# Ledger of designs, part 7: peptides against a protein of PDB entry 1EMU

Target 1, 132 residues: chain A of PDB entry 1EMU
Amino acid sequence: PPYLKWAESLHSLLDDQDGISLFRTFLKQEGCADLLDFWFACTGFRKLEPCDSNEEKRLKLARAIYRKYILDNNGIVSRQTKPATKSFIKGCIMKQLIDPAMFDQAQTEIQATMEENTYPSFLKSDIYLEYT

## One batch from the design tools (peptide; made by RFdiffusion4, then SolubleMPNN)

Design b1_p9_4_s1 (from b1_p9_4 with S1D D6E)
Fold by OpenDDE base, seed 4:
Structure b1_p9_4_s1 (fold): chain B 132 residues (1-132), chain A 9 residues (1-9)
Amino acid sequence: as target 1 above (132 residues)
Amino acid sequence: DPLLEELLE
């Protein structure tokens, strides 16, 4: 069943709507749902191919992601991303150089955080275990 | 995506 695949990899969990839902619920209880939301925001942002017609929209979205997750010093995403990574993102925003990959490093770092901490904890959680 | 839509608002 799918829930067994979720235990094999975070990727499998995040590729399943039910898995995402349960994991997000768990993260919310842990006060760190922003990790997952940011991860998906980065993925969604990267999928937006740059063109003349969407330049402003992409900039706006990048700014929103930056302000919501990176600039908030008290946020878990900010705490779990390296200063150099945050500085790079800030630089992109300030320079209006909005490459689709501008959040890649931050996404990688947040993914690592989930892999090392919240994902293993999720697999030991009542939410997951009761689902199985 | 609802999250992206929210961020675009």
Scores: peptide ipSAE 0.051, ipTM 0.777, DockQ to the pose 0.791
Fold by OpenDDE base, seed 2:
Parts: structure tokens; sequence; C-alpha cells
Structure b1_p9_4_s1 (fold): chain B 132 residues (1-132), chain A 9 residues (1-9)
């Protein structure tokens, strides 16, 4: 069953809508839902192909992600990303150089945070175990 | 993605 694959890798968990739902519920209880939301925001942003017609929209989205997760010093995403990574993102926003990969390093760091902490905890949680 | 849509609003 799919829940066994969730225990094999975080990637498998994040590829399953039921897995995502349960994991997000767990993260909300732990006050860490922003980790997952930011991760998906980065993925969605990277999928937007740059073109003349969507330049303004891409900039707006990048600004929104930056302001919501990076600029918030009290947020878990900000706390779990390195200063140099946040500075790079800020630079992209200020210079309006919006490359599809501008959040990649931040996403990697947040993914590592989930791998090391919240993902293992989820697999030991009542939410996951009761589902199995 | 509903989150992205929210951010674009």
Amino acid sequence: as target 1 above (132 residues)
Amino acid sequence: DPLLEELLE
C-alpha cells in the first residue's frame, strides 16, 4: 500500500495526495506547516516558464513567497534557511532578476530540515500509525 | 495549486 512507500522516502510521501494531506495535518499540529507550503511554492514557481506575458506575474509571485516565508524573521522557514540564501533571494527580488531556480537553494535547505526532523517524527506519529 | 493561486491574488 502507498503508506509503506511513504516510509521509504519523503519524495514518495510528497508525490501522494493522501500522504501530503496527512503530513500537512501533522505539521500544522507541530506549528511547522510553512515548511511544506514553502516547499510546494518553490516547486510551483520553478514550473512557471519565463516569457514576456508572465513577467509581472512571476515577479509578483516571487515577491509574495519572499515576503511570506523569507522576510518573516519569526517564521520557521526563515529560521531554517541560511543567511546567504536569504540574501541571495532578496537580491533577486530587488534587482527584479527572477530566474525559475531562484528558490532552489532555499527549497533544498527546507527539504533537509524536513528530512532530519519533521518527516521522521511524522512516521512515528499517531496520525500516520493510525492510518496504517 | 491552491497555495500558489492564493499567493497570486
Scores: peptide ipSAE 0.050, ipTM 0.776, DockQ to the pose 0.756
Fold by OpenDDE base, seed 1:
Structure b1_p9_4_s1 (fold): chain B 132 residues (1-132), chain A 9 residues (1-9)
Amino acid sequence: as target 1 above (132 residues)
Amino acid sequence: DPLLEELLE
C-alpha cells in the first residue's frame, strides 16, 4: 500500500496527495507547516517558464515568497535557511534577476530539515500509525 | 496551486 512507500522516502510521501495531506496536518500540529508550504511554493515557482508576458507576475510571486518565508525572522523557514542563502535570494529580487532556480538552495535546505526532523517524527506519529 | 494563487494576490 502507498503508506509503506511513504516510509521508504520523503519523496514518495510528497508525490502522494493523501500523504501530503496527512503530513501537512502533522506539521500544522507541530507548528511548522510553513516548511512544506515553502517547499511546494519553490517547486511551483520553478515550473513557471520565463517569458516576456509573465515577467512581472514572476517577480511578484518571488517577492511574495521572499516576504512570507525568508524575510520573516520569526518564521521556521527563515530559521532553517542559511544566511548566505537568504542573502542570495534578496539579491535576486533587488536586482530583478528572477531565475526559475533562485529558490533551489533554500528548498534543499528546508528539505534537509524535514528529512532530519519532521519526516522521521511523522512516521512515528499517531496520525501516520493510525492511518496504517 | 492554491498556495501559489494566494501568494499572487
Scores: peptide ipSAE 0.048, ipTM 0.769, DockQ to the pose 0.779
Fold by OpenDDE base, seed 3:
Structure b1_p9_4_s1 (fold): chain B 132 residues (1-132), chain A 9 residues (1-9)
Amino acid sequence: as target 1 above (132 residues)
Amino acid sequence: DPLLEELLE
């Protein structure tokens, strides 16, 4: 069953809508749903192919992601990203250089945080165990 | 993605 694959890798969990839903519910209870939301925001942003017609939209989205997750000093995403990474993102925003990959390093760091902490905890959670 | 859509608003 799919839930066994979820325990084999975070990738398998994030490729499954049911897995995502349960994991996000768990994260929300732990007060750290922003980790997953940011991760998906980065993925969605990267998938937006830059062109003349979506330049303004991409800039707006980049600014929104930056303001919501990076600039917020009290946020878990901000606490779990390295200063150099946050500085780079800030630089991109200030210079209006909105490369599709501008959040890649931050996404990697947040993914590592999930791998090391919240993902293992999820597999030990009542939410996951009751599902199995 | 609902979150992404919200951010695009």
Scores: peptide ipSAE 0.046, ipTM 0.763, DockQ to the pose 0.711

Design b1_p9_4_s2 (from b1_p9_4 with S1D D6K)
Fold by OpenDDE base, seed 4:
Structure b1_p9_4_s2 (fold): chain B 132 residues (1-132), chain A 9 residues (1-9)
Amino acid sequence: as target 1 above (132 residues)
Amino acid sequence: DPLLEKLLE
């Protein structure tokens, strides 16, 4: 069943809507749902190919992601991303150089945080175990 | 994606 695949890799978990839902619920209880939301925001942002007609929209979205997750010093995403990574993102925003990959490093760092901490904890959580 | 849609608002 799918829940067994979720235990094999975070990727499998995040590729399943039910898995995402349960994991997000767990993260919310832990006060760190922003990790997952940011991760998906980065993925979605990267999928938006730049063109003349969507430049302003992409900038707006980048700013929104930056303000919500990176700029918030008290946020878990900010705490779990390296200063150099945050500085790079800030630079992109300030310079309005909005490459689709501008959040890649931050996404990688947040993914590592999930891999090392919240994902293993999820697999030991009542939420997951009761689902199985 | 609902999250992206909200962020674009």
Scores: peptide ipSAE 0.042, ipTM 0.740, DockQ to the pose 0.754
Fold by OpenDDE base, seed 3:
Structure b1_p9_4_s2 (fold): chain B 132 residues (1-132), chain A 9 residues (1-9)
Amino acid sequence: as target 1 above (132 residues)
Amino acid sequence: DPLLEKLLE
């Protein structure tokens, strides 16, 4: 069953809508749903191919992601990203250089945080165990 | 993704 694959890798969990839903519920209870939301925001942002028609939308989205997750000093995403990474993102926003990959490093760091902490905890959680 | 859609609005 799919839930066994979820225990094999975070990738398998995030490729499954049911897995995502349960994991997000767990994260929300732990007060750290922003980790997953940011991760998906980065993925979605990267998928937006830059062109003349979506320049304004991409800039707006980048600013929104920055303001919500990076600029917020009290946020878990901000706490779990390195200063140099946050500085780079800030620079991109200030210079309006909105490359599709501008959040890649931050996404990697947040993914590592999930791999090391919240993902293992999820597999030990009542939410996951009751599902199995 | 619902969150992404909200951010794009």
Scores: peptide ipSAE 0.039, ipTM 0.734, DockQ to the pose 0.667
Fold by OpenDDE base, seed 1:
Structure b1_p9_4_s2 (fold): chain B 132 residues (1-132), chain A 9 residues (1-9)
Amino acid sequence: as target 1 above (132 residues)
Amino acid sequence: DPLLEKLLE
């Protein structure tokens, strides 16, 4: 069953809508749902192909992600990303150089945080175990 | 994506 795949890799969990839902519920209870929301925001942003007609929208979205997750010093995403990574993102925003991959390093760092902490905890949680 | 839509508002 799918829940066994979730225990094999975080990637498998994030590829399953039911898995995402349960994991997000767990993260919310732990006060760190922003980790997952940011991760998906980065994925969604990267999928937006740059073109003349969507340049302004892409910049606006990049700024929104930056302000919500990176600039917020009290946020868990900000706490779990490296200063150099945050500085790079800030630079992209200021220069209006909005490459689809501009959040990739930050996404990688947040993914590592989940792999090391929240993902293993989820697999031991009542939410996951009761589902199985 | 609902999250992206909210961020674009």
Scores: peptide ipSAE 0.039, ipTM 0.733, DockQ to the pose 0.780
Fold by OpenDDE base, seed 2:
Structure b1_p9_4_s2 (fold): chain B 132 residues (1-132), chain A 9 residues (1-9)
Amino acid sequence: as target 1 above (132 residues)
Amino acid sequence: DPLLEKLLE
């Protein structure tokens, strides 16, 4: 069953809508839902191919992600991303150089945070174990 | 993605 795949890798968990739902619920209980939301925001942003017609939209989205997760010093995403990473993102926003990969390093750092902390905890949680 | 849609609003 899919829940066994979830225990094999975070990637498998994030590829499953039921897995995502349960994991997000768990993260909300832990006050860490922004980790997952940011991760998906980065993925979605990277999928938007730059073109003349969507330049303004991409900038707006990048700014929104930046303001919501990076600029918030009290947020878990900000706390779990390195200063140099946040500075790079800020630079991209200020220069309006919006490369699809501009959030990649931040996403990697947040993914590592989940891998090291919340993902293992999820697999030991009542919500996961009761599902199995 | 609902989150992305919300961010684009």
Scores: peptide ipSAE 0.042, ipTM 0.744, DockQ to the pose 0.740

Design b1_p9_4_s3 (from b1_p9_4, 4 letters changed)
Fold by OpenDDE base, seed 1:
Structure b1_p9_4_s3 (fold): chain B 132 residues (1-132), chain A 9 residues (1-9)
Amino acid sequence: as target 1 above (132 residues)
Amino acid sequence: DPLMEELLS
């Protein structure tokens, strides 16, 4: 069953809609759902192909992600991303140089946070164990 | 994606 694959890798968990739902519920209870939301926001942003017709929309989205997760000093994403990474993103926003990969390093750092902390905890949680 | 829609609004 899929839930066994979830225990083998975070990637398997994030590729499964049921897995995502349960994991997000767990994260929300732990006060850190923003980790997963930011991760998916980065993925979604990177998938947007830059062109003349969508420059403003891409900039708007980049700004929104930046303001919601990076600029918020009280947020868990901000706390779990390195200063140099946040500074780079800020620079991109200020210069309006919006490369599809501009959030890649931040996404990697947040993914590492999940791998090291919340993902292992999820596999020990009542939410996951009761599902199995 | 509802999250993306929210961020774009």
Scores: peptide ipSAE 0.041, ipTM 0.744, DockQ to the pose 0.759
Fold by OpenDDE base, seed 3:
Structure b1_p9_4_s3 (fold): chain B 132 residues (1-132), chain A 9 residues (1-9)
Amino acid sequence: as target 1 above (132 residues)
Amino acid sequence: DPLMEELLS
């Protein structure tokens, strides 16, 4: 069943809508749902290929992601991203150089945080175990 | 994506 695949890799978990839902519920209870939300925000942002008609939208989205997750020094995403990574993102925003990959390093760091901490904890959680 | 829609609002 799918839940067994979720235990094999975070990728499998994040590729399953039921898995995402349960994992997000768990993260919310742990006060760190922003990790997953930011991860998906980065993925969604990267998929928006630059063109003349979406420059404003892409800039607005980048700014929103930056303000919500990076600029908030007390946020879990900000705490789990490197200063140099946050500085780079800030630079992109300030310079209005909105490359599709501008959040890639931050996403990688947040993914590592989930791999090392919240994902293993989820597999030991009542939410996951009761689902199985 | 609902999250993206929220962020774009």
Scores: peptide ipSAE 0.040, ipTM 0.741, DockQ to the pose 0.794
Fold by OpenDDE base, seed 2:
Structure b1_p9_4_s3 (fold): chain B 132 residues (1-132), chain A 9 residues (1-9)
Amino acid sequence: as target 1 above (132 residues)
Amino acid sequence: DPLMEELLS
């Protein structure tokens, strides 16, 4: 069953709508749903192919992600990303150099945070165990 | 994606 695959890898969990829903519920109760929301925001942003017609929209979205998750010093995403990574993103925003991969390093660091802490905790949570 | 829609609004 899918829930057994979720325990094999975070990737399997994030590739399943039911898994995502349960994991996000768990994260929200732990006060760290922003980790997952940021992860998906980065994925969604990277999928937007740059073109003349969407340049303004891509810049607006990049700024929104930056302001919501990176610039907020009290946020968990900001606390779990490296200063150099945040500085690079800030530079991209200020220079308006909006490459699809500009959030890749930050996404990697947040993914590592989930792998090392919240994902293992989820597999021991009442939410997951009651589902099984 | 509701998150993306929120960020674009």
Scores: peptide ipSAE 0.042, ipTM 0.750, DockQ to the pose 0.764
Fold by OpenDDE base, seed 5:
Structure b1_p9_4_s3 (fold): chain B 132 residues (1-132), chain A 9 residues (1-9)
Amino acid sequence: as target 1 above (132 residues)
Amino acid sequence: DPLMEELLS
């Protein structure tokens, strides 16, 4: 069943709508749903192909992601990303150099945080175990 | 994507 695949990898969990829903519920209870939301925001941003018609939209979205998750010093995403990574993103925003991959390093660091902490904890949680 | 729409709002 799908829930067994979720235990095999975070990738499998995040490819399943039911898995995402349960994991996000768990993260909310832990006060760290922003980790997952930021991760998906980065993925969505990267998928937007640069073109003349969406340049302003992409810049606006990049700024929104930056302000919501990176600039917020009290947020878990900001605390779990390295200063050099945040500085790079800030530079991209200020220079208006909005490459599709500009959030990749931050996404990698947040993914590592989930892999090392919240994902293993989720697999031991009542939410997951009651589902099985 | 609902999250993307929220961020763009």
Scores: peptide ipSAE 0.043, ipTM 0.752, DockQ to the pose 0.808

Design b1_p9_4_s4 (from b1_p9_4 with D6E E9K)
Fold by OpenDDE base, seed 4:
Structure b1_p9_4_s4 (fold): chain B 132 residues (1-132), chain A 9 residues (1-9)
Amino acid sequence: as target 1 above (132 residues)
Amino acid sequence: SPLLEELLK
């Protein structure tokens, strides 16, 4: 069953809508749903191909992601991303250099945080275990 | 994506 695949890798969990839903519910209870939301925001942002017609929209989205997750010093994403990574993102925003990959390093760091902490905890959670 | 759409508001 799919839930067994979820236990094999975070990737498998994030490829499954039911897995995502349960994991996000768990994260919300832990006060760190922003980790997952940011991760998906980065993925979605990277998929937007830059062109003349969407330049302003991409900038707005980048700014929104930056303001919501990076600029907030009290946020879990901000706390789990390295200062240099956050500074780079800020620089991109200020310079309006909005490369599709500008959040890649931050996404990697947040993914590592999930891999090391929240994902293992999820697999031990009542939410997951009751599902199985 | 609903998340992206929300962020674009």
Scores: peptide ipSAE 0.031, ipTM 0.704, DockQ to the pose 0.790
Fold by OpenDDE base, seed 2:
Parts: structure tokens; C-alpha cells; sequence
Structure b1_p9_4_s4 (fold): chain B 132 residues (1-132), chain A 9 residues (1-9)
């Protein structure tokens, strides 16, 4: 069953709608749902192909992600990303250089945080175990 | 993604 695949790979968990739902519920209870929301925001942003017609929309989205997750010093995403990574993103926003990959390093760092901490904890949680 | 849709509003 799918829940067994979730225990073998975070990627498998994030490819499953039921897995995402349960994992996000767990993260909310732990006060760190922003980790997953930011991860998906980065993925969605990267998939938006830059063109003349969507330049302003992409800039607005990048600014929104930056203000919500990177600029917020009290947020878990800000605390779990490297200063150099946050500085790079700030630079992209200020210079209006909005490359599809501008959040890649931050996404990698947040993914590592989930792999090392929240994902293992989820597999030991009542939410996951009761589902199985 | 619902989050992306919210951020674009």
C-alpha cells in the first residue's frame, strides 16, 4: 500500500495527495507547516515559464514568497535557511532578476530540514501510525 | 497548487 512507500522515501510521500494531507496536518500541529508550503511554492514557481506576458506576475509571486517565508525572521523557513541563501534571494528581488531557479537552493535546504527532522518524526507520529 | 493561487491573489 502507498503508506509503506511513504516510509521509504520523502519523495513518495510528497507525490501522494493523501500523504501530503496527513504530513501537513502533522506539521501544523508541530508549528512548522510553512516548511511544506514553502517547498511546494518553490516547485510551483519554478514551473512557471518566463515570458513577456507573465513577467509582472512572476515578480509579484517571487516577492510574495520572499516576504512570507524569507524576510520573516520569526518564521521557521527563515531560521532553517542559510544567510547567504537568503541574501541571494533578496538580491534577486531587489534587482528584479527573477530566474525560475532563484529559490532552488532555499528549497534544497528546507527539504534537508524535513528529511532530517520532521519527516522521521512524522513516521513515528500517531497520525501516521493510526492511518496504517 | 492552492498556495500558489493564494499568493497570486
Amino acid sequence: as target 1 above (132 residues)
Amino acid sequence: SPLLEELLK
Scores: peptide ipSAE 0.031, ipTM 0.706, DockQ to the pose 0.725
Fold by OpenDDE base, seed 1:
Structure b1_p9_4_s4 (fold): chain B 132 residues (1-132), chain A 9 residues (1-9)
Amino acid sequence: as target 1 above (132 residues)
Amino acid sequence: SPLLEELLK
């Protein structure tokens, strides 16, 4: 069953709608749902191919992600990303150089945080165990 | 993604 794959890799968990739903519920209870929301925001942003007609929209989206997750010094995403990574993102925003990969390093760092902390805890949670 | 849609508004 899919829930066994979830225990084998975070990737398998995040590829499953039921897995995402349960994991997000767990993260909300732990006060760290922003980790997952940011991760998906980065993925979605990267999938938006640049073109002449969507430049303004891509900039607005990048700014929104930056303001919500990176600029907030009290947020968990900000706390779990390296200063150099945040500075790079800020630079992209200020220069209006919005490459599809501009959040990749931040996404990697947040993914590592989930792998090391929240993902293992989820597999020990009542939410996951009761589902199995 | 619902989150992306909200951010694009």
Scores: peptide ipSAE 0.030, ipTM 0.696, DockQ to the pose 0.708
Fold by OpenDDE base, seed 3:
Structure b1_p9_4_s4 (fold): chain B 132 residues (1-132), chain A 9 residues (1-9)
Amino acid sequence: as target 1 above (132 residues)
Amino acid sequence: SPLLEELLK
């Protein structure tokens, strides 16, 4: 069953809507749902191909992601991303240089955080174990 | 979870 695949890799978990839902619920209970929300925000942002018609929209979205997750010094995403990474993102925003990959490093760092901490904890959680 | 608690510090 799919839940066994979830235990094999974070990738498998995040490829499954049920897995995402349970994992996000777990993260919310732990006060760190922003990790996953940011991860998906980065993925969604990267998929937006730059063009003349969406330039302003992409900038607005980048600013929103930046303000919500990076600028907030007390946020978990901010705490789990490196200063150089946050500085780079800030620079992109300030310069209005909105490359589709501008959040890639931050996403990688947050993914590593989940791999090392929240994902293993999820697999030991009541929400996951009761589902199995 | 100890890991999550540490993460949320």
Scores: peptide ipSAE 0.022, ipTM 0.629, DockQ to the pose 0.034

Design b1_p9_5_s1 (from b1_p9_5, 3 letters changed)
Fold by OpenDDE base, seed 3:
Structure b1_p9_5_s1 (fold): chain B 132 residues (1-132), chain A 9 residues (1-9)
Amino acid sequence: as target 1 above (132 residues)
Amino acid sequence: SELLEELLS
């Protein structure tokens, strides 16, 4: 069943809508749902290929992601991303150089945080175990 | 996604 695949890799979990839902519920209870939300925001942002008709939209989205997750020094995403990574993102925003990959390093760091902490904890959680 | 739509609002 799919839930067994979720235990094999975070990728498998994040590729399953039911898995995402349960994992996000768990993260919310742990006060760190922003990790997953940011991860998906980065993925969604990267998929928006630059073109003349979406420059303003992409800039607005980048600013929103930056303000919500990076600028907030007390946020879990900010705490789990390296200063150089946050500085780079800030630079992109300030310079209005909105490359599709501008959040890639931050996403990688947040993914590592989930791999090392919240994902293993989820597999030991009542939410996951009761689902199985 | 709902998240992206929310951020774009």
Scores: peptide ipSAE 0.062, ipTM 0.787, DockQ to the pose 0.751
Fold by OpenDDE base, seed 4:
Structure b1_p9_5_s1 (fold): chain B 132 residues (1-132), chain A 9 residues (1-9)
Amino acid sequence: as target 1 above (132 residues)
Amino acid sequence: SELLEELLS
């Protein structure tokens, strides 16, 4: 069953709508749902191909992601990303150089945080175990 | 996604 694959890799969990739902519920209870929301925001942003017609839209979205998750010093995403990574993102925003990959390093760091902490904890949680 | 739409609103 799918829940067994969830325990084998975070990737499998994030590819399953039921898995995402349960994991996000767990993260909300832990006060760190922003980790997952940011991760998906980065993925969605990267999928938007640059063109003349969506340049302003992409800039606005990048700014929104930056302000919501990176600039907020009290946020868990900000606390779990490296200063150099946040500085790079700020530079992209200020220069209006909005490459689809501009959040890749931050996403990698947040993914590592989930891999090392929240994902293992989720697999030990009552939410997951009761589902199995 | 709905999240992206929310961020753009």
Scores: peptide ipSAE 0.075, ipTM 0.799, DockQ to the pose 0.769
Fold by OpenDDE base, seed 2:
Structure b1_p9_5_s1 (fold): chain B 132 residues (1-132), chain A 9 residues (1-9)
Amino acid sequence: as target 1 above (132 residues)
Amino acid sequence: SELLEELLS
């Protein structure tokens, strides 16, 4: 069953809508749903192919992600990303150099945070165990 | 996604 695959890898969990829903519920109760929301925001942003017609829209989205998750010093995403990574993103925003991969390093660092902490905790949670 | 739509609004 799918829930057994979720225990094998975070990737399997994030590829399943039911898995995502349960994991996000768990994260929200732990006060760290922003980790997952940021991860998906980065994925969605990277999938937007740059073109003349969407340049302004992509910049607006990049700014929104930056302001919501990176600039907020009290946020968990900001606390779990390295200063050099945040500085790079800030530079991209200020220079308006909006490459599809500009959030890749930050996404990697947040993914590592989930792998090392919240994902293992989820597999021991009542939410997951009651589902099984 | 819904999150992206919220960020664009």
Scores: peptide ipSAE 0.067, ipTM 0.795, DockQ to the pose 0.751
Fold by OpenDDE base, seed 1:
Structure b1_p9_5_s1 (fold): chain B 132 residues (1-132), chain A 9 residues (1-9)
Amino acid sequence: as target 1 above (132 residues)
Amino acid sequence: SELLEELLS
């Protein structure tokens, strides 16, 4: 069953809609759903191909991601991303140089946070164990 | 993604 694959890798969990739902519920209870939301926001942003017709939309989205997750000093994403990474993102926003990969390093750092902390905890959680 | 749509709104 899919839930066994979830225990083998975070990637398998994030590729499964049921897995995502349960994991997000767990994260929300732990007060850190923003980790997953930011991760998916980065993925979605990177998938947007830059062109003349969508420059304003891409900039708007980048600004929104930046303001919601990076600029918020009280947020878990901000706390779990390195200062140099946040400064780079800020620079991109200020210069309006919006490369599809501008959030890649931040996404990597947040993914590492999940791998090291919330993902292992999820596999020990009542939510996951009751599902199995 | 609904999240992205929310961010764009």
Scores: peptide ipSAE 0.063, ipTM 0.790, DockQ to the pose 0.750

